# Ledger of designs, part 142: peptides against a protein of PDB entry 8BZL

Target 1, 228 residues: chain A of PDB entry 8BZL
Amino acid sequence: SYDRAITVFSPDGHLFQVEYAQEAVKKGSTAVGVRGRDIVVLGVEKKSVAKLQDERTVRKICALDDNVCMAFAGLTADARIVINRARVECQSHRLTVEDPVTVEYITRYIASLKQRYTQSNGRRPFGISALIVGFDFDGTPRLYQTDPSGTYHAWKANAIGRGAKSVREFLEKNYTDEAIETDDLTIKLVIKALLEVVQSGGKNIELAVMRRDQSLKILNPEEIEKYV
Target 2, 242 residues: chain B of PDB entry 8BZL
Amino acid sequence: SRRYDSRTTIFSPEGRLYQVEYAMEAIGHAGTCLGILANDGVLLAAERRNIHKLLDEVFFSEKIYKLNEDMACSVAGITSDANVLTNELRLIAQRYLLQYQEPIPCEQLVTALCDIKQAYTQFGGKRPFGVSLLYIGWDKHYGFQLYQSDPSGNYGGWKATCIGNNSAAAVSMLKQDYKEGEMTLKSALALAIKVLNKTMDVSKLSAEKVEIATLTRENGKTVIRVLKQKEVEQLIKKHEEE

## One batch from the design tools (peptide; made by RFdiffusion4, then SolubleMPNN)

Design b1_p17_2_s1 (from b1_p17_2, 10 letters changed)
Fold by OpenDDE base, seed 3:
Structure b1_p17_2_s1 (fold): chain B 228 residues (1-228), chain C 242 residues (1-242), chain A 17 residues (1-17)
Amino acid sequence: as target 1 above (228 residues)
Amino acid sequence: as target 2 above (242 residues)
Amino acid sequence: AAAEEARREAYAERLFE
């Protein structure tokens, strides 16, 4: 079967399918990640859940392991594939290496997966970007971003999705050592950043918090309102 | 540019997957399928379009398929694609049962199929499945459940939803009439008939053109029952009298 | 044509989160 190459170089050296996958990411709702001193926080814009839809099945933030969580923007079905593979890798690593993955390791794994889908014949790129946060075994908080190309970088704070530009501009102005001095201040920073693009205030925000030596905590709406 | 419409599922310049959208459009021309979750059960109601008098086997259900003892689904879209996917669902459920000696959780079965659907949107030489599904089930984790999946491999849980022809109008009616926390299976059946009567492109709703299945719990067992034609006739008659 | 495009856009919106 002549699997036609989907992702090919243009005459000018562009990988159009990768660029177009990045446009797909911009159609996703906004996600933000912030690294504090002893906390990592993910915030996402809640897509308006249809009145009769079960909210339990609509999740933009997921755990990859006990020490790592991820938010994404873009194609939901594509994200599920990446999440599942990342979870399997986290468990495999625990079994083979007898330690949990570092946040960098699992990010690199996800990035490599994405990159392969940009180079393999008969595959389109993943239409997702991801914010990956967690703690290394030494207690260091980490934040990484991946895009459809398979590129990844470490960040202090970043955003992805439709409102990412505005959120990043806010974070560039407001991310200071003072702004992340406490866990509560770090959470407030994420909420304020999301409020730049989210309509109707805190009701449309989902927040996940991971503290050192603690499991992922998804904040309920009442808990979020305390920070607004 | 139509250039992105004709090939393998690729991204358009604006980040759209046109082949997936076209598959969803094709489903819009299929017969209507409804799902409604009640406190004491869950139901599927589907339009039966192919009533040919020469069909030897009265397919007890053209559009509703039993997947295992605890789950059933209805399909909207390409029949051949639906047959492949429903067989795959049965295989997944059976393999799980053999491996773990317990029934597959409802959401896990839905997710497993959705991963297959997604793969057909990402791998070259494949087209999206032209099928949406409604799933009804019971498990020990979440009780009665209703799910919807589409050609993208996306899925969601629902209290009530519709796929196929006039699905948007049906969903609007369901949103208007569905009462959260107060829905009995009896009221859900009445609501299903009400919505189908308004959304089916038929002059008169007849029992021969409607398939209904209910999933209930009796004595700690799941019971999946396809309503008899007489039972459906009675539901239609009751609706006409109201 | 406009109704068809609106449906396609609605389908597209469902694909993204």
Scores: peptide ipSAE 0.338, ipTM 0.729, DockQ to the pose 0.772
Fold by OpenDDE base, seed 5:
Structure b1_p17_2_s1 (fold): chain B 228 residues (1-228), chain C 242 residues (1-242), chain A 17 residues (1-17)
Amino acid sequence: as target 1 above (228 residues)
Amino acid sequence: as target 2 above (242 residues)
Amino acid sequence: AAAEEARREAYAERLFE
């Protein structure tokens, strides 16, 4: 008999495959997201790119649409599947509704996709959490998080992956209205938060910024060093 | 532990995918494949293990497959799985050509196969493919390219890399000797021979045990060429004289 | 056994890169 029942309840009411997928997320590189006043910032821990690896093929922050970006922690191949489906949905929404998706809408779509993989026989959960940031059509900056279970919540700031606990503790202490008063201060907050877990400073950080009515900007290492 | 390794690819309590790890372990026992990117071309070099005199088909290439006019790949792992994946690569490339009336970009072909590989790690009733691939190609977007993919559906672009037996040692040697910006196809060929000579479990490297393919551009056309045994012999001889 | 486990762990780490 093909054991088609992958995600089932334990006798004590736990979905072990979902919990174990959350453990897979903890093995991923740390990602942080912060919502500013008129900016959203994603930061990711750069794994040391192998000397002979092309950096172009190592992207941890990606655009889902012109107004939405995503960072993830966990299985890279799983993330690619989620990203591709989210991109298709963003384009479909533009065609059918004639407006870009809200950040909440695309988050809910991703969350629903993940949830289905926790309930469908013959499928394992996605081994990823995601930080989804962007701007709604009204210009409101948004930050959402999804986990392997398909839950999602809105955040002011959050972190996922290996160092997430330490980064969250830092953000809980340091996220204030004053700390996000300007775009530059918001960027500095993200960098400082990542430096709690990243060794060797700005060289090991990937940073992406989205401002109102602007496309995703990935900062170069020199730009990051100016904030350190 | 056994509950997570004997069934459909599921997460262990620690968040590991044991079936994917085991597939990668199986590939570690396969014949060595090298890829090296040069300024004027890209090459694959692979260990030939099946030298049976009674084989009716002179397999010009056991491990190197032409995918289309602009791409080739080499395979390390289970031969049957390799045949399925190489066929799928060809089909994907052809479907793209028919749909868009242009050759598929190299990375898109790699990604399409990697999505299939990933699916075999997530869907029930499937096992991971016991295959890693090196891809060489040229397209108008990025020029000469080298990619590696594994059973997880992960992939990356490389300047030089190795899969199969003794791959870690080979990668270390490549890191030491690869000179960025100065790598000619000629120097890449010499480097490939040097690395294979040290990483293959043979006392002496012979041309019969090595397959080499080069991908170059001539007059605005991609040329994929498998080196003749005599050419490989000359490369080996040059290495022995150095 | 320890070397094999270390190799498997290294493979696992690659899945999260």
Scores: peptide ipSAE 0.305, ipTM 0.698, DockQ to the pose 0.833
Fold by OpenDDE base, seed 1:
Structure b1_p17_2_s1 (fold): chain B 228 residues (1-228), chain C 242 residues (1-242), chain A 17 residues (1-17)
Amino acid sequence: as target 1 above (228 residues)
Amino acid sequence: as target 2 above (242 residues)
Amino acid sequence: AAAEEARREAYAERLFE
């Protein structure tokens, strides 16, 4: 018997597999995203890379296109599937529409993909949340968040993963127009937010910065320490 | 809690994939496989458990598979699952070569298989593969490479790692003895023997119970070589003399 | 049993980033 009914409604109207996938996300390390005026910043908690592991193969922040990047929390293998499909869609859009995707468009695509995996027979939900940041072609910075359900929203700032609650509480208190007045202040805000949950300071943080009309930049540890 | 143990591809209330965990546990009972990256090459060393004297076919390698001219892998776990995955790896590599007229980059081959593994953790009516793999390879992009993949479809690059029985102890030993930047293939071979000798819980390591393959570059070509029994015996002897 | 569960938990942790 094909156990086709993986994600079904409970009698009380809950999709338990979606809720449990959200619990899987909480097992992931923390990621934070902040939209500045002319900058978007992603910060992630670096898990202690095993001493003999190649750091190149451990990336929690990835580019989807030249104008869009994503951080995730949850199942790494699930994230890879989503990332690959999103990249294909970004390229397809460039070919068919002759313009890069908007951040909203690619977010909606990812969200729709996730939603289909909550409704399709014989599929479990993706065990990931994502923060998607970038610039629209008009130069507008954007931040979106998706969850295992396929729900998405635009944010000024948000966090996902294990420490997300504490980071969000910090951001709710400290995200002001003054706090994002400059690129440097925006970066500092992300670092401070992550330091709420990350032990041992800036060495355990990875930061990605995207400025208007610039490619994604991953900051090195020395650059991060300048903001601490 | 046990109700979620029997169904494939579902999350537990805590967000765990028990079937993937159980597949990884099953791999822990398989023969040990080691991979070590050196400056001048990369190696796989695997425990050979099934020495059936009555096997008519001289299996040159039971656990180490050549994938293409530039890559090989070793497997720990369910043999039938391993055969399916190794065949798929070969097919993926060949299709890529035919399509692009270039060898598939090492990481791309690993990723392609990992996507298949992941699918077996997400699609209903499927169980996870009870197999972990170590991959060794060379490509023009990153040179010598060592990868590990597990039943989840997760993978990573490594300088040295171990899968199968006593893998945790082996990894600890590798962490202690692996010298970054100074590892020669010769020293890597010695390290592999040292680690296997301690992890296989045998009083004496014998060449009959160990398979070793090396991947090197000679005159701009990749050379994958399975060590002869005599060569392995010499390595063991050297280790016993130290 | 406790050691086995601890191993399984350790395996689970490797699945998440």
Scores: peptide ipSAE 0.326, ipTM 0.700, DockQ to the pose 0.753

Design b1_p17_2_s1 (from b1_p17_2, 10 letters changed)
Fold by OpenDDE base, seed 2:
Structure b1_p17_2_s1 (fold): chain B 228 residues (1-228), chain C 242 residues (1-242), chain A 17 residues (1-17)
Amino acid sequence: as target 1 above (228 residues)
Amino acid sequence: as target 2 above (242 residues)
Amino acid sequence: AAAEEARREAYAERLFE
C-alpha cells in the first residue's frame, strides 16, 4: 500500500499528529532560555533521577558546537536524533564554508528537519521542542525556539515543557533591560523563573551559561545556590 | 467517506481531493494577506497576529519574504510549511540566475513552486502544503505582476486578491473598489487599509498589526520596501478621517 | 475533554501564520 502518510489534515484543517507531538513536549520537564547583553543562559528542571541511575547519562543541555548549545523538552530519544543531525551539520558547515554556523542557521536546519518529519512517508513528527542559544561571529547573543511543527522564532527569553506557561508569564513581567544589565542578574532571572515551577529549589535546577568567546559552562549546585 | 478524509491524498468517488480541501480550510484560519497591482507598482499587506513581548525584534517583515531583487511573497497557512516553500523559492531563483545569468521570470518561479506543491498532492505518503502564497514581482516580459498559488499547485495572475481569514469578503470588496487602469500605488495602499480594516477581526486597526511592502521601479532597478510603522499609522489615520 | 480541546485549539493557532 502506498498509503504511508501518518500526518494528514483533519476536515477542519488540523494536523493532529503535530498537535499531539506538542502535548508530548508538555510532558517534558521545563527548560528556560534567556538572552542577556553578552551572555546566554539555559536552565532546566532536573527530573528526579532514580537512585540507581547514573546522572551523567541524563543531559537535557548539550553542545551542538563550540558556539551553540541546546536544551530540549519532550521525547529524549527523539532529541538524540535531532542533536546528532545538528552536530553533523555544524561540523560539515565548518569544513565546507570554513566558518562556524550562525545560531539562526542551525536553528533553521533543525526546523527544516522537523518540518520534513511532518510531511514524510511513514514518519511521525518529532515529539520535542528546543531552545537553541549561542553567539554569532559578530559576538551577538542569540536565542531561538523550535517546536514539533518545524516553526522557529528568535526570542529574548522563552520556556518550553510542562511549566512553560507559568515561567513565560514570569518572564513577560520581569524581563527588562535592568534585569539583564549584568551577567549575574541574567543568571538570577533564569533561576527565579525556574523557581516558579520547580518545588525543591536549586537542587533540582541545572544551569548552563555561555559568554562571548567562551565555551559552555555548566554551573555546579554550589554556584547555583549563590544566586538563590 | 472517512477513508478519503484521513489518508494519503487520493480521489474520492466524486473526484474530490479531500486533503487539498482540508489544507485550504486550514489556510482560511490564517491571518489575512492582500495583494494589489497598480500601474506604478505592486503591494502586499498582511495581518500580524503573533505579537509576543518576548520576541526578539524582527526588523524584517514576519509574513512578507523577499525572494530575490525583483520578487517578494506573503504567506497564509502553516508557518513551518511556509518557511520551507519560501526557502525553496529563493533556491530556485538563485539556481536560475547562476545558470542563465539573468533573473528568473516571475511566472516561471511561481510555476516551479507550483509543480512542487502539485507533487505533494499526487505522490503517495505526502500531505499537501498547508500554505497559500501571494507573489509580487517585476520582470522585463510582463512588468509588474501579482500571483496567487494554493495547496493544489494551482496559480493565477491577479489585479487584486486576498488569502487567509475572511478572504472571500476581502475579494468582494476589492472587486467593488478596484478601478482597472486607474490604480496608483497610493490608491492601492489606501484600498489595502480599507479592506483590512473591514476584514480583520479587530475592533481597531493598528500599525502594529499590519505589515505592508511595496515593489516599485526606480532608475531601472526594482525596489522592495517594507513600510515603517509610522507610515502605516499615517495610512490608517488617513482612512479614519475619510 | 474540554480542557484538552482548548489546548489543541491554542496550539493550532500557533501553527498558523
Scores: peptide ipSAE 0.063, ipTM 0.517, DockQ to the pose 0.022

Design b1_p17_2_s2 (from b1_p17_2, 13 letters changed)
Fold by OpenDDE base, seed 2:
Structure b1_p17_2_s2 (fold): chain B 228 residues (1-228), chain C 242 residues (1-242), chain A 17 residues (1-17)
Amino acid sequence: as target 1 above (228 residues)
Amino acid sequence: as target 2 above (242 residues)
Amino acid sequence: AAAEEERRKRNAERLFL
């Protein structure tokens, strides 16, 4: 019977399973999100794919809907569950409200899902953080972060995963209005931020861009090298 | 340490899921299973460990299961867990066929089972499944496919891979000998025998200890065939002559 | 022992992206 209470308060008021889920996130490769003026950019450190593995099946960036994209760090299988639930909600919203979700709405949905797994008996927290980017219907670019606790916040720029501290320190110094003045400068900022923690340059970076009224575009390695 | 070892589905202080890792370790002691993708087909090769003289003629592969007309899998790990998961795969595939009047895409079947596996790592009072699977299949979207899934509910597509005993050594050998774009089913069969001969803890490879299945396309239909013992003997003999 | 520990480490690393 007692094995049902996975996430409980410590005597000092900590939720150890949530804190330990945050440590699981740090085992993930780095992901970066930056909000530009008319662009949102996700960059991720490519995990070393085994030579015989199909790269198609190793994705750290995924579309949730036509106007929303997510990168994650942490447990891969946990991420798949969150992604699938979020996709179903995006489609359900389109059917019931006749409009696409706002980036805040779907972020709040994901955050609420995560929070329920911190409070539900017999469930462990999700071992993932997510960067959620996209455009609202009014054309406003958005960036949100969620963590294992189910907290969420809007950001100008942020990072998650193993190198997140160093990348955030870089972004705090280099995120200016001039640094995001153009789409190309915004992309360059993401690449430079990732290069603080990624070895061997642009070959180990995956980059996704979403512009206003455009679908998610994953840049090929040659397109990335133009910004390095 | 022991407190995190005894509870299912909890994170360690370092953010590890020890019960999932221990399930993966248990699979490392199971019989070897190989999968190899070729241009003209895909194969599974599995070690047969339980040869009891009193077993009635094992007409059915011990480790290779037909899932539907377009997919098969091999299993490494706890047999009872494998039986539950292979039955669930068949049910998922059949429900999809009934609902959509077309066969389930290979990756969708794999992901559906992986979501079940993941749930057993997140919901308390359940242990992870002590099973890894290799999946072979064909669909109209990606053609011939090979997937691997583990107790975490993670999966990946592969050109060639191995699960079970000595899997790391087998994967290293596959990386050395696998030629991308040039792999025929015939060369894949020869490679499977070569790798099994080196990775199985046996003095001599025999056809009695190896199960092989191939998945091919003939006249716009998928053909899943378990090789006869004589065919496996010929493959072993050919390898011994090279 | 070292090979087993390395296998355990690789298994642990496979869980994360």
Scores: peptide ipSAE 0.463, ipTM 0.817, DockQ to the pose 0.757
Fold by OpenDDE base, seed 1:
Structure b1_p17_2_s2 (fold): chain B 228 residues (1-228), chain C 242 residues (1-242), chain A 17 residues (1-17)
Amino acid sequence: as target 1 above (228 residues)
Amino acid sequence: as target 2 above (242 residues)
Amino acid sequence: AAAEEERRKRNAERLFL
């Protein structure tokens, strides 16, 4: 039997399961992305990892490829599915096209994946939003956001998850060309933005930095405290 | 609220997956399973509930399953769901071994099953599995490992954790008594007995009600051993004397 | 009842990052 479509239009034209998936995203801890001049920075609120839990297995920031990193908010298991498919696509693209994906390309792939899960009869939407950052092969820094609907847009700066509204309001006020003039200033901007919603300062923040022609660097707590 | 509770793969207005939460609740009523990572090994300890005199097969282990030569798991939740998932784990592990001519890394096996679990939360016409698992293993990448997975298809690595009945109390005790970097398998066994004695709603802990498996490395090989009843009795006795 | 509700809350929170 064809299972009834999980995601259907309401009489008023709403896709309630997509909207409710967006509410699931708001249950995730905050993530922020900022595009600098020659840097992209992801910052996340560290969920209190249980004392006996391996931190290696609790990550909100992951590499998709050498040139692309993603932070997410929402359902952890859903995120893993998206991440794995995105990684496979990045590798497939390298093999087929002989070049790394553009940040836009992989974002569009993820967005298309999400969209298909909103239209398939037997599937619920993914309960995740993602911030996707990286460098194109020409060295251009990029930041994209995608949501459960499969929409995506390019951003200078954005936030997702529980505190996203407050973080966005901060970024709207403080994102200037001067505020991103240097790599260090860009990192400081991300930290300041997260501190709008994160209690207890730098200890509860995870930062990932990608510079032009450099691998993803996760900053340690001591490195983060230097920017506070 | 209640209208969303009956549908297996639907978000509530608040973005909740109630059927996944209810599956996790069902696991809370299952027998307790503990996992403890030590420097020299990893263990599973599980409550044995089904002690029926008319059982023909004395299953050496009701709740602990060998997956391959390097991994075992313990289950809490619906027995039928557990049987399906443990069989899938064995199949995944064997398929990997055949394909790559090496044992599947521990985390990859856990992830593969977690992707199946996740699918049962996202695809219509399916309910979540009413099972949480603890995995113990060794691989060349990370050495001794302990993982926990739940009905959502989420998983995590742990130094020590508990699933099933009174799991929260057990986890609290583990947090108090687990010494990072100093945990031997011997001390882990003692800790497991201590925690089970306090978290099992039994007046007296008996070896018949406890299953323990250890995973160690001997001569560059993984050894998975289910403790004999007499060995468990000695551990209980030692704990009662302390 | 309170312990069960707290358990349910913890279970719900485990689904999200």
Scores: peptide ipSAE 0.449, ipTM 0.817, DockQ to the pose 0.739
Fold by OpenDDE base, seed 3:
Formats: C-alpha cells, sequence, structure tokens
Structure b1_p17_2_s2 (fold): chain B 228 residues (1-228), chain C 242 residues (1-242), chain A 17 residues (1-17)
C-alpha cells in the first residue's frame, strides 16, 4: 500500500504529526512580534547566509498585503506555500469585498488552511508557525500567531522558533505600557528581546516595522544599530 | 526511528523529514554540477559519468537542459526524476509564455517547480524527488541569475554554488577564489575547470567528462551555448599550464 | 564518517529557516 501521510489520533488523544510539526518549528530561527500603540514590529534572527548566497532569496519576513505582514519559523518550503495562498486570499478579498482583509481574517484563513492539513488523509501538517502583524482598516494594530495545528490567538507580544521560550520570558517581564509608549521604544523592546538569543548583536537581526497608514519597512543594518 | 524514515512525508518525533534528507543524501552521490555567475554571463559545468561507447552521440548534453530561450538547468540526482522535472519546467515556461506573451521570470520558474517539489514532500503516496537543480537564466528584472533548488522545494540565489559529489569541497574552493564584482565569464570558466579538476575523482580532467554551458546576452537576445569538446579541451589545457 | 555526518547535519539544517 502507498504509505499515506495520515495524521491520526493516538490512543491517548494526541495528534503526533502535529506535535512533531511543532518540533520542526523549533528548528527554525527565532522570530518575535510586538504590538505597540501605533506600530507593529517583527524581528527575526538572520540565518547565516552563505558567503556566495544572494540574501534577496532568503526571507523570513514577507508582506501578505499592504496592511499585513508575516514572519515564520520552521520549514522554508512549507512557508512559501502558506504565504502564496495567503497572498491570493488577500487579493481575492479585495476583489470580492472591496476592502482589505483584517489581520484576524487572514490569520483565520491561514489557520483553517493549516487545520485542513492536519485532518486530510494523505497530507502532513505544515511545519511552520507564523507571526502575522498589521493594521485593520480602523487603524488598530494587530498581532496574531498560528501554529501547525491551525490554532490562532491574538497577542500583545510573542515569539516563535528556536529561542522562542527565552524571548517570551523576556517579553513577559518587559512588555509594559511604558515599554511601548513610543515607536522607538517598541523597536528597542524587539531588539532587546532578540538579543536574548541572537549571537553577534545587531548584525544577525532583521527588523520589519509597520506604522499606522504606512507600508512595511525593513530596517537596514545602520538603522538597527541606532537602537542597539 | 525506522517507522518514521520508511514512510513518505511524515515528521519524525524530533521534527525531521527523513525522506527529504535521504533524497538530499542520494544527490550527494550524483555527478558534480557547478554554477557560476559572472558580470557578463552565467555558466553551468557538469560531470559526465555515462561515457559509454554505445551511447548514441545525439545527446549533446546529458546533464544540461535548455528550458526556454532565457534559461537552462543542470541536474544532480535520479535521472528519471530529473527528466520529469525538466519536462515540467519546460511546460511551466511555455504555459506562462502563452498566457502573458512574455518569458517567465527566472525566479518564478524556479519557484513554480519548487512548489511541485514541496508538494511531493507534503502529500501522501508521494516520495520526494531525488534531484537538485542549478538554474541559469536572464530576465529583464534581475539580469543574469543562478539558482539552486533541492528535494525539499527550498531554493536560493547564488553567485557560485555546487551540487552533487564533493559539493562541500567545491563550495569551499568557490568561496576562496570567487571575486565579487570582478568575475568575467572567462574567469568563471577558468574557475569552473579549476574546481572540477580538484573535486572530480579523476587523475586527469578530460573534456569528454565535462559538460559546460554558458548563457550570455548578444544584441538584446539570450544565447545559451554548450561548449564544444575542443573548447573544453582548451580550457583544461590552459588550466594545466597555469 | 565524520564528513558524512557533517553533510547530513548541513542537509537537515538547510530545510529550516
Amino acid sequence: as target 1 above (228 residues)
Amino acid sequence: as target 2 above (242 residues)
Amino acid sequence: AAAEEERRKRNAERLFL
């Protein structure tokens, strides 16, 4: 018989392939998301790019739409599939509803996609978690996380990937209203959180910032060094 | 352990895709393929392993495939899988051309195939393709390009890279000798010969054992040329004299 | 053997971002 990838319940009620997909996420480099007052910030640990590799082709942060961006941790190829489907859905929503997606809507779409791959015979789960950030049409900043199971939740701050535990512990201690009072303080919080797990400081960090009514901005290394 | 490595498209307890890793290992035993990006062109150099006297000479290139007028690829891995994927690349490129009346951008062709490769790692009843590819191309967006893809459906752009046998040693040599911004196609050809001479398990590099293709731009057109055996012999001879 | 193990490790790490 062709070995079908089957996500089935264990006798103890576990979905082992989903749990193992969560272990795949932990093999990804760290990503962090923080919701400020009028800003959302994604920070990622840069995977060491080989000297002769084009950095353009190594992206851990991507735009889904003008108002939504995503960072992921886990299987790179799986992430590309999710990103492409999410982008198509964002465009489809603009065509059919005449408005951009809410951050919750696109998160729910991605979550539903992931969930279907946990329930469909002959499919393995996606080996990725995602941090999805952006602004709703009303100007409300949002941060969501999705995991391989297709669960999703809204967060003030969160982290995924290898160093996620240490970064979350840092954020739990340091995320205050004062720490996010300004855009610059929010960016500093993300950098400080990443520095808990990233070696060699700011050179190994990528930051993406989305402010209210502004497009996604990826900070250059010089801009990052101003916050370190 | 054996339960998770024997079944296709499942995660191990530690979150590994062993079938994908094993497909990548199989490629490590395949003939060497090199790609080098230059300022004025891009090249592929591939090891010919099947030098059977009974092979019909009609196959000018065993490992280098023209995909369209602007792209070529080389393959390391399972030949049957390579044939399927190279045919699919050609079909994707033609469908795009028919739909948009322009050539497919290089990265889009690479990603389209990588999505197929990824699907064979996620859908049950399928095994990963035991194939890595190097892609060379030109488009109006990024000019000359070199890409590598693996069985996972991951890809990356490169200035120079290697797949197949002794690929790690080849990549190390490329990192030492590749001069960013100063690489001409002529210097890239010399570098390719240098690296192949050191990485191929042959006492003497011969032109019969090497395929080289160059992609250049002439009069606003892409030119993909497979070097003649005599041209490869001259490159080898020049390297032996240095 | 060590070179093979290192290759396997690199291949495994390549899958993740």
Scores: peptide ipSAE 0.461, ipTM 0.801, DockQ to the pose 0.737

Design b1_p17_2_s2 (from b1_p17_2, 13 letters changed)
Fold by OpenDDE base, seed 5:
Structure b1_p17_2_s2 (fold): chain B 228 residues (1-228), chain C 242 residues (1-242), chain A 17 residues (1-17)
Amino acid sequence: as target 1 above (228 residues)
Amino acid sequence: as target 2 above (242 residues)
Amino acid sequence: AAAEEERRKRNAERLFL
C-alpha cells in the first residue's frame, strides 16, 4: 500500500500540513501560562459546556505527573493521545531513572513525538499546541510551549489558541518582576491576560495553580472571583 | 478546497479535517438514538428503520448492543462500521476483565474505542468510522453513566443526549424537559417517547419503530433489559393520553 | 442549505478545545 506522503515539502520549502495544523490550533480556545517566582499558573478559556454535558469529561488542563501539568489548544482527540503518551513516559522515567521528569525532558519528549508525526508518510501532524508547566526536582518553576511542528521553547509567559496574539501582547506589556512577586499577583496576571479575550469574566475561565512542593490545584469559580 | 475533501488524514488550509466532518454529516442521516441518565437507571431509545417483514424477528435489537454485564451501546451511522466497533468494544471489555479480574470502568472502555477512532483520523490509508455511539453503563466509580462518542475520537459524558437524524432538535427538547436531580427512570422513559415522537420523521410513533433498553441495579447487579414491544406500546399509549 | 451549513459548522467546532 503506497501510504501517500501526507506531509511533504512544497516547491518553496514549506511543510503545508504543519502550517495547517498550526491553523487548527488557532481554532482551539485560548490557553495562557505564566511562570511566577515559586508558582506556575495555567489559565484557559472554558468552552461553554452544553447544559446536559458532564463537565468532568471536558478538560483543557491535565496533570502529566505530580510535578507537571499541561494545557492545550486544538484537536481534542489528538491532545488525548499526546497526554496519554506523556503520562506513560513520566511513569516510565520514574521507574527507570528513579526521579520525576524535568519539565524540559517531558516537553522534549512531546516535541519529539510531534516531530515524528510530521516526518512519517503515513501520519498527519498533531493539531495541537501545548503549554507545559511544572517544577523541576530542584524546585525551579518552568514553562514550555510546543507546537505541531515539534518545536519547543522555554517561556516566562505565553499563550496558545484563538486569542493567543492578544494575550501575548498583554503579557509582553505587563509581565514584570513586580507583577509576579507574589503567588496572588501571578494569578491575577493570568486572569487579567485571559480577560483580554474571554467574554463574561471569571465564569468562563479555568485556572490551575501549581506551587512549589504542592500538587496541581484547579481553582473553583468562587476562588477565581476573589482575584477579579 | 475540494482537494482536501478526498484525503482522509489531511488538514485543510484552515485546519479542518473534512473527512471527519463528512463522517459526522453521514451520521446526521442515520436513525435517531437517545440516551437519558436517571437517578435510578439509564436508558437508550433508538429508531428502528429496517422493518422488513422478512427479517427473522430473532434479532430483538437492531441498534442496541450489550457490551458486557454492565454496559450497552446504541449506534448511529454505517452499519458495517458499527458492527466492527461494537465487536471491538466487546473484545476490549473482555481483555480487561481477563487481565484485571474486574469489569472495565465505563469511561475506560469508551476512551479505548475513541483512541481507535482517533487513529483512523490520523493514520494514512484509513478513513474515519462513520459511526457515533451512545454508551450506557454502571461502574463502582461513577455509578450510572451516559457517554457519546463521534468519528473524531472525541467523547463526553451526558445527562441526556441524542445522535442521528434530528439530533439537534432532540437535544433542545431534552434541555427543556430534563430536570436535574429529579429524573426517575420512569420519567426518563416518558421523556424518551415524547422526544422520539417529535423528532422521528413518522406520522405516528409505533412500538415497531422504537427500541428501548434500560440499565438498572438490582440486588447489587446490573440489569440490562430491552423493553418488549407491549411495554413500548404502553409507554406510547400513555404519552398519547397525556 | 442553511441548516446543513449550520450543522457542518457545529460539527467542525466540536472537534476543537
Scores: peptide ipSAE 0.438, ipTM 0.772, DockQ to the pose 0.764

